# Ledger of designs, part 171: peptides against a protein of PDB entry 4U39

Target 1, 302 residues: chain A of PDB entry 4U39
Amino acid sequence: SIKVIGVGGGGNNAVNRMIENEVQGVEYIAVNTDAQALNLSKAEVKMQIGAKLTRGLGAGANPEVGKKAAEESKEQIEEALKGADMVFVTAGMGGGTGTGAAPVIAQIAKDLGALTVGVVTRPFTFEGRKRQLQAAGGISAMKEAVDTLIVIPNDRILEIVDKNTPMLEAFREADNVLRQGVQGISDLIATPGLINLDFADVKTIMSNKGSALMGIGIATGENRAAEAAKKAISSPLLEAAIDGAQGVLMNITGGTNLSLYEVQEAADIVASASDQDVNMIFGSVINENLKDEIVVTVIATG

## One batch from the design tools (peptide; made by RFdiffusion4, then SolubleMPNN)

Design b2_p26_1_s3 (from b2_p26_1, 16 letters changed)
Fold by OpenDDE base, seed 5:
Structure b2_p26_1_s3 (fold): chain B 302 residues (1-302), chain A 26 residues (1-26)
Amino acid sequence: as target 1 above (302 residues)
Amino acid sequence: MKIAIGVGTKQQAIEQMKKDFEKLEE
């Protein structure tokens, strides 16, 4: 089974966005120290952590409180994650709960023998230096606790969106990018198809790989596959080119009109941008909700 | 619905996807 655990406010917003977009084949768990915020989760499983420590009042933007809250609730987290083959831990780094609890939860997942993938955001620079520093500490702790850590630099989202995009929409886009990162991988595994991906192959590419980068490209029109692939490999979300990666996962998702030629064209572009000796997983998914859009997600591991 | 999967080296992954596509056209 695949479980997605959203940790704290940002992680739970991302989980809500995943549920709203009908990401299939995954179980959702919402974790928070704030009981009121947790009540707004759409996840089937809602877990308040650190009830004794915080009394449901949240972590007060303190990562140490988030950490201790997860430690207090370790047994509950273990039970919720039990039997998962893969666990996605999603959080917005820089806050109290997400920053502190996500590494603890990730370690619990890893200790249970799950392939543990972190998908986290760095805060925007405008959120202030304190959040950036807290995020750096949380990301460092996540790297030790996960098999693969996808870090989304929120400031790079500002390069993808219009300059006049309201701050609230920039946060929503960050939640959407978190969704795309989880869905880009989960759809390759969990989406029913004519050909199933061996979970062993996913483990080979994602186990003990450390940091990963994600690129996303979206396009429409006649050259949409090539354009989406080019956008993905040159995505502002990629802090480096994919040519140095030890592993590459590619998801090409289109509507019902996605052609085999388009899939091949996109795969050839991503493959050509990758190292010759890289281990690759390419997957193609039909999502009826995309209509005329093609979405290419590239995850570079190592 | 998942259509095709390619795994391996660049060449292997592309070749596998091509084979998977051929199976879909059959």
Scores: peptide ipSAE 0.242, ipTM 0.811, DockQ to the pose 0.774
Fold by OpenDDE base, seed 3:
Structure b2_p26_1_s3 (fold): chain B 302 residues (1-302), chain A 26 residues (1-26)
Amino acid sequence: as target 1 above (302 residues)
Amino acid sequence: MKIAIGVGTKQQAIEQMKKDFEKLEE
């Protein structure tokens, strides 16, 4: 089974976006120290952590409180994660709960033998230096606790959105990018299809790979596949080129009109931008909710 | 719905995907 754990406010918002987008074949768990915020989660499993420590009032933007809250609730987290083959831990780094609890939850997942993937955001620079420093500590702790850590630099989202985009919409886009990171992987594994991906191949590419980068491209029109692929490999979210990556995971998602030619064209573009000796997983998914759009997600590991 | 998967080297992944699509057209 695949489990997605949203940790703290940003993680829970991302999980809500996943549920709203009908991401299939995954179980959702919302984790928070704030009981009121947790009640707004759409997840089937809602877990309040650190109830004794915080009394449901949240972590007060303190990562140490988030950490201790997860440690207090360790047995509950273990029970919720038991039997998972893969665990996604999603959080916005820089806050109290997400920054402190996500590494603890990730370590619990890894200790249970699950392939543990972190999908986290760095805070925007405008959120202030304190959040950046807290996020750096949380990301460091996540790297030790996960098999693969996808880090989304929120400041790069500002390069994708309009300059007049309200701050609230920039946060919504960060939640959407977290969704796309999880969905880009989970759809390759969990989406029902004529062909199944061997989970052993996923383990080979994602186990003990450390930091990963994600690129996303979306396009419409006659050259949509090529455009989406080019946008993915040149995505502002990629802090480095995919050249030099030891592993590449690529998802091409389109509507019912997605052609073999489009899939091959997109695959060839991403492959051409990758190293010769790269281990690649390539998958194509039909999503009926996509009309004329193609979405290419590229994850570079190692 | 998942329609194709390729795993391995670049060439292997593309070739596998092509084979998977050929099976769908049959």
Scores: peptide ipSAE 0.330, ipTM 0.848, DockQ to the pose 0.763; fails the geometry check
Fold by OpenDDE base, seed 4:
Structure b2_p26_1_s3 (fold): chain B 302 residues (1-302), chain A 26 residues (1-26)
Amino acid sequence: as target 1 above (302 residues)
Amino acid sequence: MKIAIGVGTKQQAIEQMKKDFEKLEE
């Protein structure tokens, strides 16, 4: 089974976005120290952590409180994650709960023998230096606790949205990018299809790979496959080129009109930008909700 | 619905994907 655990406010917003976009084949768990915020989650499983420590009032933007809250609730977290083959831990770094609890939760998942993937955001620079410093500490702790850590730099989201995009929409886009990171991987595994991916192959590419980068490309029109692939490999979300990556996961998702030629064209572009000795997983998914759009997601590991 | 998967080295993944497409066109 695949479990997606959203940790704190940002992680829970991302989980809500995943549920709203009907990401299939995963179980959703919402974790928070704030009981009121947790009640707004759409997840089937809602877990308040650190109830004794925080009394449901949240972590006060203190990562140490988030950490201690997860430690207090370790047994409950273990029970909720038990039997998962794969666990996605999603959080917005820089806050109290997400920054402190996500590494603890990730370590619990890993200790249970699940393939543990972190999908987290760095705060925007405008959220202030304190959040950036807290996020750096949380990301370092996540890197030790996960098999693969996808870090999304929120400042780079500002390069893919309109300059006039309201601040609230920039946060929504961050939630959407978190969704795309999880869905890009989960659809390869959990989406029913004519061809099944062996979970052993996913483990080979994602186990103990450390930091990963994600690129996304979306396009429409006659050259949409090539355009989407080019956008993905040159995505502002990629802090580095996919050249030098030890592993590459690629998801090509289109509507019912997705052609085999388009899939091949997109795959060839991503493959050409990757190292010769790279281990690759290419997947193609039909999503009826995309209509005329093609979405290419690239995850570079190592 | 998942329609194609390629796994392995760059060359293996591309070849597997091509084979999967050939099966879908038959």
Scores: peptide ipSAE 0.226, ipTM 0.807, DockQ to the pose 0.752
Fold by OpenDDE base, seed 1:
Structure b2_p26_1_s3 (fold): chain B 302 residues (1-302), chain A 26 residues (1-26)
Amino acid sequence: as target 1 above (302 residues)
Amino acid sequence: MKIAIGVGTKQQAIEQMKKDFEKLEE
C-alpha cells in the first residue's frame, strides 16, 4: 500500500490538493498539531499529534514543538503507517509542525520498512530569514529520515508564474507542485494499467538516494509532448541539470488523446538529457481530467 | 490508466517502452 501523509499546514494543503485532483491508489493521512486546521482536511485519516503538549493550538511556528508533538504521538503514527510499502511525507518547511514533525514521521515510516519519500517545500524568501533557517534544519533532518527527499524551492515557482501573481496564488502553486511530485511517482506505481511497474525497480531508484530534484513541464498544441519534456528538463525547479543524476523517474501524463508517438518523443528528450548510465523509470499515464495538456514530471535522484 | 513503462538503463527503458507500445497496437 501507498500512504501519503501531510504534515502541518502546507502538507495538509498539498494533501487536500491531491484529493481534489483525484490522485488514485493512495491512502491519505493528515497530521497536524492544530485541531481546527486538521478539521479542514479532506483526508480520510486525520491525526492530531501532541494533544497533551499543544492542546490542539498548533506548534506556534516552533519546530521543536512539532518534533515533540510527533514524538508524543509516535505509537499512533506507527499504527497509521503500519503495512505501508511506500510512504510519502509531504510538508511545507519553515513552519512549526511540518518542519519538526515531518522528519520524525519519516523516520517512523522508514523504521517500519516502508520506502520513505519526502516531498517538501522551501519557504519563499519573502517569508523571512527565520523560516528559511528553520526549513534548512528540517530539510537536514528529513535527509537523514527518508530514502529520497524531493525539495521544491518555492522561490523558483516565482519564475514559472507571472510577475503579478498574488502571494496566495504562489502558495497554491507550491501546493500544486507538491501534488505533482507525489502524483508523478504514485501514478507510476498505483495507477492501474496494462503494464505494471515492479515496486522493486522503484526501490532500486529511490532507496537511500538522498536529495532529489523535480522538474515539471506543461504544454499544449501540436508539439506539446516535446515542449512539455523540454520544459521539464529545463524547469526552474531543477537546481541542477539531470545529466548528473544516478536515477531518473519520468511521468508523461496526458488526456485520452495522448498518442504513443508523443510519449516516445517526450521520453527520448528526457533520456537524451540524462546520463548514459542512469537508471530510468519512464511511465505514461492517461488522466481524463487533462484535455489538451501534456504534463511531464521528471525526478532526478542521486 | 498507465499505458507504458520503461525500466532500466536509458536504452533499456526506451526499448521496453517501445515494446510496450507495440503490444498496445496489437
Scores: peptide ipSAE 0.243, ipTM 0.813, DockQ to the pose 0.774

Design b2_p26_1_s4 (from b2_p26_1, 16 letters changed)
Fold by OpenDDE base, seed 3:
Structure b2_p26_1_s4 (fold): chain B 302 residues (1-302), chain A 26 residues (1-26)
Amino acid sequence: as target 1 above (302 residues)
Amino acid sequence: MKIAIGVGTKQQAIDQMKEDFLKLEE
């Protein structure tokens, strides 16, 4: 089974976005120290952590409180994650709960033998230096606790969105990028299809890979596949080129009109931008909610 | 719905994905 655990406010918002987008084949768990915020989760499983420590009032933007809250609730987390083959831990780094609890939860997942993938955001620079420093500590702790850590630099989202985009919409886009990162992988594994990806192949590419980068491209029109692929490999979300990656995961998602030619064209572009000796997983997914859009997600590991 | 998967080297992954896609069109 695949479990997605959203940790803290940003993680829970991302999980809500996943549920709203009908990400299939995954179980959702929302974790928070704030009981009121947790009640707004759409996840089937809602877990308040650190109830004794915080009394449901949240972590006060203190990562140490988030950490201790997860430690207090270790047995509950273990029970919720038990039997998962893969665990996605999603969080916005820089806050109290997400930054502190996500590494603890990730370690619990890893200790249970699950393939543990972190999908986290760095805070925007405008959130201030304190959040950036807290995020750096949380990311470092996550890197030790996961098999693969996808880090989304929120400041790069500002390069994709309009300059007039309200701050609230920039946060919504960060939640959406978290969704896309999880969905890009989970759809390859968990979406119903006649063709199954061997979970052993996923383990080979994602186990003990450390940091990963994600690129996303979306396009419409006649050259939509090529454009989406080019946008993905040149995505502002990629802090480095996919050249030099030891592993590349690619998801090509389109509507019912997705053609073999489009799939091949997009795959060739991503493959051509990758190293010769790269281990690749390519997948193609039909999403009926996509009309004329193609979405290419690229994850570079190692 | 998942419609194609390719794993391996660049060429292997592309070829497998193509093969899988064609099988689903039958």
Scores: peptide ipSAE 0.322, ipTM 0.844, DockQ to the pose 0.832
Fold by OpenDDE base, seed 5:
Structure b2_p26_1_s4 (fold): chain B 302 residues (1-302), chain A 26 residues (1-26)
Amino acid sequence: as target 1 above (302 residues)
Amino acid sequence: MKIAIGVGTKQQAIDQMKEDFLKLEE
């Protein structure tokens, strides 16, 4: 089974966005120290952590409180994650709960033998230096606790969105990018299809790979596949080129009109941007909601 | 619905995806 655990406010917003977009084949768990915020989660499983420590009042933007809250609730977290083959841990780094609890939760998942993937954001620079420093510590702790850690640099979202995009929309886009990172992988595994991906192949690409980069490209029109693939490999979300990655996962998702030619063209572009000896997982998914859009998600591991 | 998967080297992954996609069209 695949579980997605959203940790703290940002992680829970991302989980809500995943549920709203009907990401299939995954179980959703919302974790928070703030009981009121947790009540707004759409997740089936809602877990308040650190009830004794925080009394449901949240972590006060203190990562140490978030950490201790997860430690207090370890047994509950273990029970919620039990039997998962794969666990996505999603959080907005820089806050109290997400920054502190996500590494603890990730370690619990890993200790249970799940393939543990972190999908987290760095805060925007405008959120202030304190959040950036807290995020750096949380990301470092996540890197030790996960098999693969995808870090979304929120400042790079500002390069993708319109210059006049309201701050609230920039945060919503960050939640959407987190959704895309989880969905890009989970759809390859959990989406029903005629062809199953061997979970052993996923483990080979993602186990003990450390940091990963994610690129996303979306396009429409006649050259949409090539355009989406080019956008993905040159995505501002990539902190480096995908060349030199030890593994590459690619998801090409299109509507019912996705052609073999388009799949091939996109795959050839991504593969040509990758190292010659890289292990690759390519997947194509039909999503009827995309109509004329193609979405290419690239994840470079190692 | 997942329609094609390719795993391995560049060529292997692409070839497998092609094969899988063709099987879907049958």
Scores: peptide ipSAE 0.331, ipTM 0.848, DockQ to the pose 0.821
Fold by OpenDDE base, seed 2:
Structure b2_p26_1_s4 (fold): chain B 302 residues (1-302), chain A 26 residues (1-26)
Amino acid sequence: as target 1 above (302 residues)
Amino acid sequence: MKIAIGVGTKQQAIDQMKEDFLKLEE
């Protein structure tokens, strides 16, 4: 089974976005120290952590409170994660609960023997230096606790969105990018299809790989596959080129009109940007909701 | 719905995806 755990406000918003976009084949768990915020989760499983420590009032933007809250609730977290083959831990780093609790939850998942993937955001620079410093500490702790850590630099989202985009929409886009990172992987594994991916191959590419980079490209029109692939490998979300990666996962998602030629063209572009000896997983997914759009997600590991 | 998967080296992954698409046409 695949479980997605949203941790704290940003993680829970991302999980809500995943549920709203009908990401299939995964179980959703919402974790928070704030009981009121947790009630707004659409996840089937809702877990309040640190009830004694915080009294449901949240972590007060203190990562140490978030950490202690997860430690207090360790047994509950273990029970919720039990039997998962794969666990996605999603959070917005820089806050109290997400920054502190996500590494603890990730370690619990890993200790249970799940393939543990972190998908987290760095705060925007405008959120202030304190959040950036807290996020750096949380990301460092996540690297030790996960098999693969995808870090989304929120400031790079500002390069994708219009300059006039309201701050609230920039946060929504961060939630959407978190969704795309989880969905890009989970659809390869959990989406029903004629062809199954061996979970052993996923483990080979994602186990103990440390930091990963994610690129996303979306396009429409006659050259949509090539354009989407080029956008993915040159994505502002990539802090480095995908060359030198030990593993590459690619998801090509299109509507019912997605052709073999388009899939091959996109795959060749991504593969040509990768090292010759890299282990690759390429997947193609039909999503009827995309109509004329192609979405290429690239995850470079190692 | 997942329609094709390719795993391995560049060429192996692409070839597997091609094979998967051919099976969809049968």
Scores: peptide ipSAE 0.290, ipTM 0.832, DockQ to the pose 0.810
Fold by OpenDDE base, seed 4:
Structure b2_p26_1_s4 (fold): chain B 302 residues (1-302), chain A 26 residues (1-26)
Amino acid sequence: as target 1 above (302 residues)
Amino acid sequence: MKIAIGVGTKQQAIDQMKEDFLKLEE
């Protein structure tokens, strides 16, 4: 089974976005120290952590409170994660709960023997230096607690949105990028299809790989596959080129009109941008909601 | 719905995806 755990406000917003986009084949768990914020979650499983420590009033933007809250609730977290083959831990780094609790939750998942993938954001620079410093500490702790850590630099989201995009929409786009990171992987595993991916192959590419980079490309029109693939490998979300990666996971998602030629063209572009000795997983997914769009997601590990 | 998977080296992954699509046309 695949479990997606949203930790704190940003993680829970991302989980809500995943549910709204009907990401299939995953169980959703919302975790928070703020009981009022947790009530707004659409997740089936809602877990308040650190109830004794925080009294449901949240972590006060203190990562140490978030950490202690997860430690207090360790047994409940273990029970909720029990039997998962794969666990996605999603959070916005820089806050109290997400920054402090996400590494603890990730370690619990890993100790249970689940393939543990972190998908987290760095705060925008405008959120201030304190959040950036807290996020750096949380990311460091996540890196030790997960098999693969995808870090999304929120400042790079400003390069993929219109300059006139309201601040609220920039946060929504961060939630959407978190969704795309989880969905890009989960659809390859959990989406029903004619061909199943062996979970052993996923483990080979994602186990103990440390930091990962994600690129996303979306395009429409006659050259949409090539354009989407080129956008993915040159994505502003990629802090480095994918040519140094030891593993590459690629998802090519299109509507019902997705052709073999388009899939091949996109795969050839990503393969050509990757190292010769790279281990690859390529997946092609039909999503009727995309109509004329192609979405290429590339995750580079190692 | 998942329609094709390729795993392995670049060539292996591409070849497997092609094989998977050929099975669909079939």
Scores: peptide ipSAE 0.287, ipTM 0.829, DockQ to the pose 0.792

Design b2_p26_2_s1
Fold by OpenDDE base, seed 3:
Structure b2_p26_2_s1 (fold): chain B 302 residues (1-302), chain A 26 residues (1-26)
Amino acid sequence: as target 1 above (302 residues)
Amino acid sequence: MKILFLGTGKKSDILAKLREALAKEE
């Protein structure tokens, strides 16, 4: 089974966005130290951590409180993650609960033998230096606790949105990028297809790879496949080129009108930007909610 | 949601599978 665990406010917002977008074949778990925020989760499983420590009042933006809250609730986390083959741990780094608890939860998942993937955001620079420093510590702890860590630099989201985008919409876009990172992988594994992905191949590409980069491209029109692929490999979310990556995951998602030619064209572009000896997972997905759009997601590991 | 195509392996193997799939739809 695949489990997605949202940790703290940002992680829970991302999980809500995944549920709203009908991401299939995954179980959702919401984890928070704030009981009121947790009640707003759409997840089937809601877990309050550190109830004794925090009394449900949250972590007060302190990562050490988030860490201790997860440690207090270790047995509950173990029970909720038991039997998972893969665990996505999603969080916004820089806060209290997400920054402190996500590495502990990731380590619990890894110790249970699950393939553990972190999908996390760095805070925007405008959130201040304290959040950036806390995020750096949380990301370092996540890197040791996961098999693969996808880090989304929120400042790069500002390069793909309008300059007049309200701050609240920039946070919603960060939640959406977290969704796209999880969905881009989970759809390849969890969606019933004519060809099953061997989970051993996923493990080979994602196990002990450390940091990963994600690129996303969206396009419409006659050249939509090529444009989406070019946007994905040149995405501002990629802090480096996909050249030199040891592994690449590629998801090409389109509507019911997605042609095999478009799939080939997009795959050729991403493959041509990758090393010759790269191990690739490639998938093409029909999403009935997509009309004329193609979405290409690229994840570079290693 | 439906998977149209899934491939794993080296770049060359994936491209070969895609070409083979195209040749079967023609």
Scores: peptide ipSAE 0.056, ipTM 0.681, DockQ to the pose 0.877
Fold by OpenDDE base, seed 4:
Structure b2_p26_2_s1 (fold): chain B 302 residues (1-302), chain A 26 residues (1-26)
Amino acid sequence: as target 1 above (302 residues)
Amino acid sequence: MKILFLGTGKKSDILAKLREALAKEE
């Protein structure tokens, strides 16, 4: 089974966005120290952590409180994650709960023998230096606790969105990028296809790979596949070129009109930008909610 | 939602599988 665990406010917003987009084949778990915020989760499983420590009032933007809250609730977290083959841990770094609890939850998942993937955001620079420093500590702890850690730099989202985009919409876009990172991987595993992906192949590419980068490209029109692929490999979310990656995961998602030619064209572009000896997982997905759009997601590991 | 194609392995192997799949649909 695949479990997605959203940790704290940012992680829970991302999980809500995943549920709203009908991401299938995954179990959703919402974790928070704030009981009121947790009640707004759409996840089937809602877990309040650190009830004794915080009394449901949240972590007060303190990562040490988030950490201790997860440690207090270790047995409950173990029970909720038990039997998962894969666990996605999603959080917004820089806060109290997400920053402190996500590494503890990730370590619990890993200790249970699940393939553990972190998908986290760095805070925007405008959220202040304190959040950036807290996020750096949380990201360092996540890197030790996961098999693969996808870090989304929120400041790079500002390069993708219009300059006039309201601050609230920039946060929604961060939640959407978190969704795309999880969905881009989960769809390849959880969705029955013409050719099933062996979970062993996913483990080979994602186990103990450390930090990963994600690129996303979206396009429409006659050359949409090539344009989407070019946008993905040149995405502002990529802090480095994909040519140095030891592993690449590629997802090409289109509507019912997605042609095999378009799939090949997009795959050729991403593969040509990758190292010749790279281990690649490639998937093509039909999403009926996509009309004329193609979405290419690239995850570079190692 | 349906997976159209899945490929694993080296770049060359994936591209070969894609080409083979195209040749079967034509």
Scores: peptide ipSAE 0.040, ipTM 0.689, DockQ to the pose 0.867
Fold by OpenDDE base, seed 1:
Structure b2_p26_2_s1 (fold): chain B 302 residues (1-302), chain A 26 residues (1-26)
Amino acid sequence: as target 1 above (302 residues)
Amino acid sequence: MKILFLGTGKKSDILAKLREALAKEE
């Protein structure tokens, strides 16, 4: 089974976005120290952590409170994650609960023998230096606790959105990028296809790989596949080129009109930008909601 | 949701599989 655990406000917003986009084949778990915020989750499983410590009032933007809250609730987290083959831990780093609890939860998942993938954001620079410093500490702790850590630099989202984009929309885009990171992987595993992916292949590419980078490209029109692929490999979200990656996961998602030719064209572009000896997982997915859009997601590991 | 194609391996292997798949649809 695949479990997605959203940790704290940002993680739970991302989980809500995943549920709204009908990400299939995954179980959703919402974790928070704030009981009121947790009640707004769309996840089937809702877990309040640190009830004794926080009394449901949240972590007060303190990662140490988030950490202690997860430690207090360890047995509950273990029970919720039990039997998962893969666990996605998603959080907005820089806050209290997400920053502190996500590494603890990730470690619990890893200790249970699940392939543990972190998908986290760095805060925007405008959220202030304190959040950046907290996020750095949380990311460091996540690196030790996960098999693969996808880090989304929120400041790079500002390069892909209009300069006049309201701050609230930038946060929504961050939630969407978190969704794309999880969905880009989970769809390859959880969605029945013409060719099934062996979970062993996923483990080979994602186990103990440390930090990963994600690129996303979206396009429409006649050259949409090539354009989406080019955008993905040149994505501002990629802090480095994919040519140095030891592993690449590629997802090409299109509507019902996605052709095999388009899939080949996009795959060739990404493969050509990758090292010759790279281990690649490649998948193409039909999503009826995309109509004329193609979305290419590239995750570079190692 | 449906997976149209799935491949694993090295770049060369994936590209070969894609080419084979195209040749079967022609």
Scores: peptide ipSAE 0.063, ipTM 0.695, DockQ to the pose 0.855
Fold by OpenDDE base, seed 2:
Structure b2_p26_2_s1 (fold): chain B 302 residues (1-302), chain A 26 residues (1-26)
Amino acid sequence: as target 1 above (302 residues)
Amino acid sequence: MKILFLGTGKKSDILAKLREALAKEE
């Protein structure tokens, strides 16, 4: 089974966005120290952590409280994650609960033998230096606790969105990028296809790879496949080029009019930007909600 | 949602599988 665990406010917002976008074949778990915020989760499983420590009042933006809350609730987390083959741990880094608890939860998942993937955001620079420093500590701890860690630099989202985008919409876009990171992988595994993915191949590409980068490209029109692929490999979300990656996961999502030629064209572009010895997982997904859009998601590991 | 195509392996293997798939639709 695949489990997605949202940790703290940002992680739970991302999980809500995943549920709203009908990400299939995954079980959702919402984890928070704030009981009121947790009640707003759409996840089937809701877990309050650190109930004794925080009394449901949250972590007060302190990562050490988030950490201790997860440690207090270790047995409950173990029970909720038991039997998962893969665990996505999603969080907004820089806060109390997400930053502190996500590494603990990730380690629990890894110790249970699940392929553990972190999908986390760095805070925007405007959220202040304290959040950035807390996020750096949380990301470092996540890197040790996961098999693969996808880090989304929120400041790079501002390069993709309109300059006039309200602050609240920038956070919603961060939640959407977190969704795309999880969905881009989970769809390849959990969505029924003409060809089944061996989970062993996913493990080979994602196990003990450390940090990963994600690029996203969206395009429409006659050259949409090529444009989406080019945008993905040159995405502002990529902190480096994909040419040095040991592994690449590629998802091409289109509407019912997605052609095999378009799939090939997009795959050729991403493959050409990748090393010759790269291990690649490639999938194309039909999403009936996409009309003329193609979405290319690239995750570079190693 | 439906997966149309899935490929795994090295870059060369992925490209070969894609080419083979195209040749079968022609």
Scores: peptide ipSAE 0.065, ipTM 0.707, DockQ to the pose 0.887

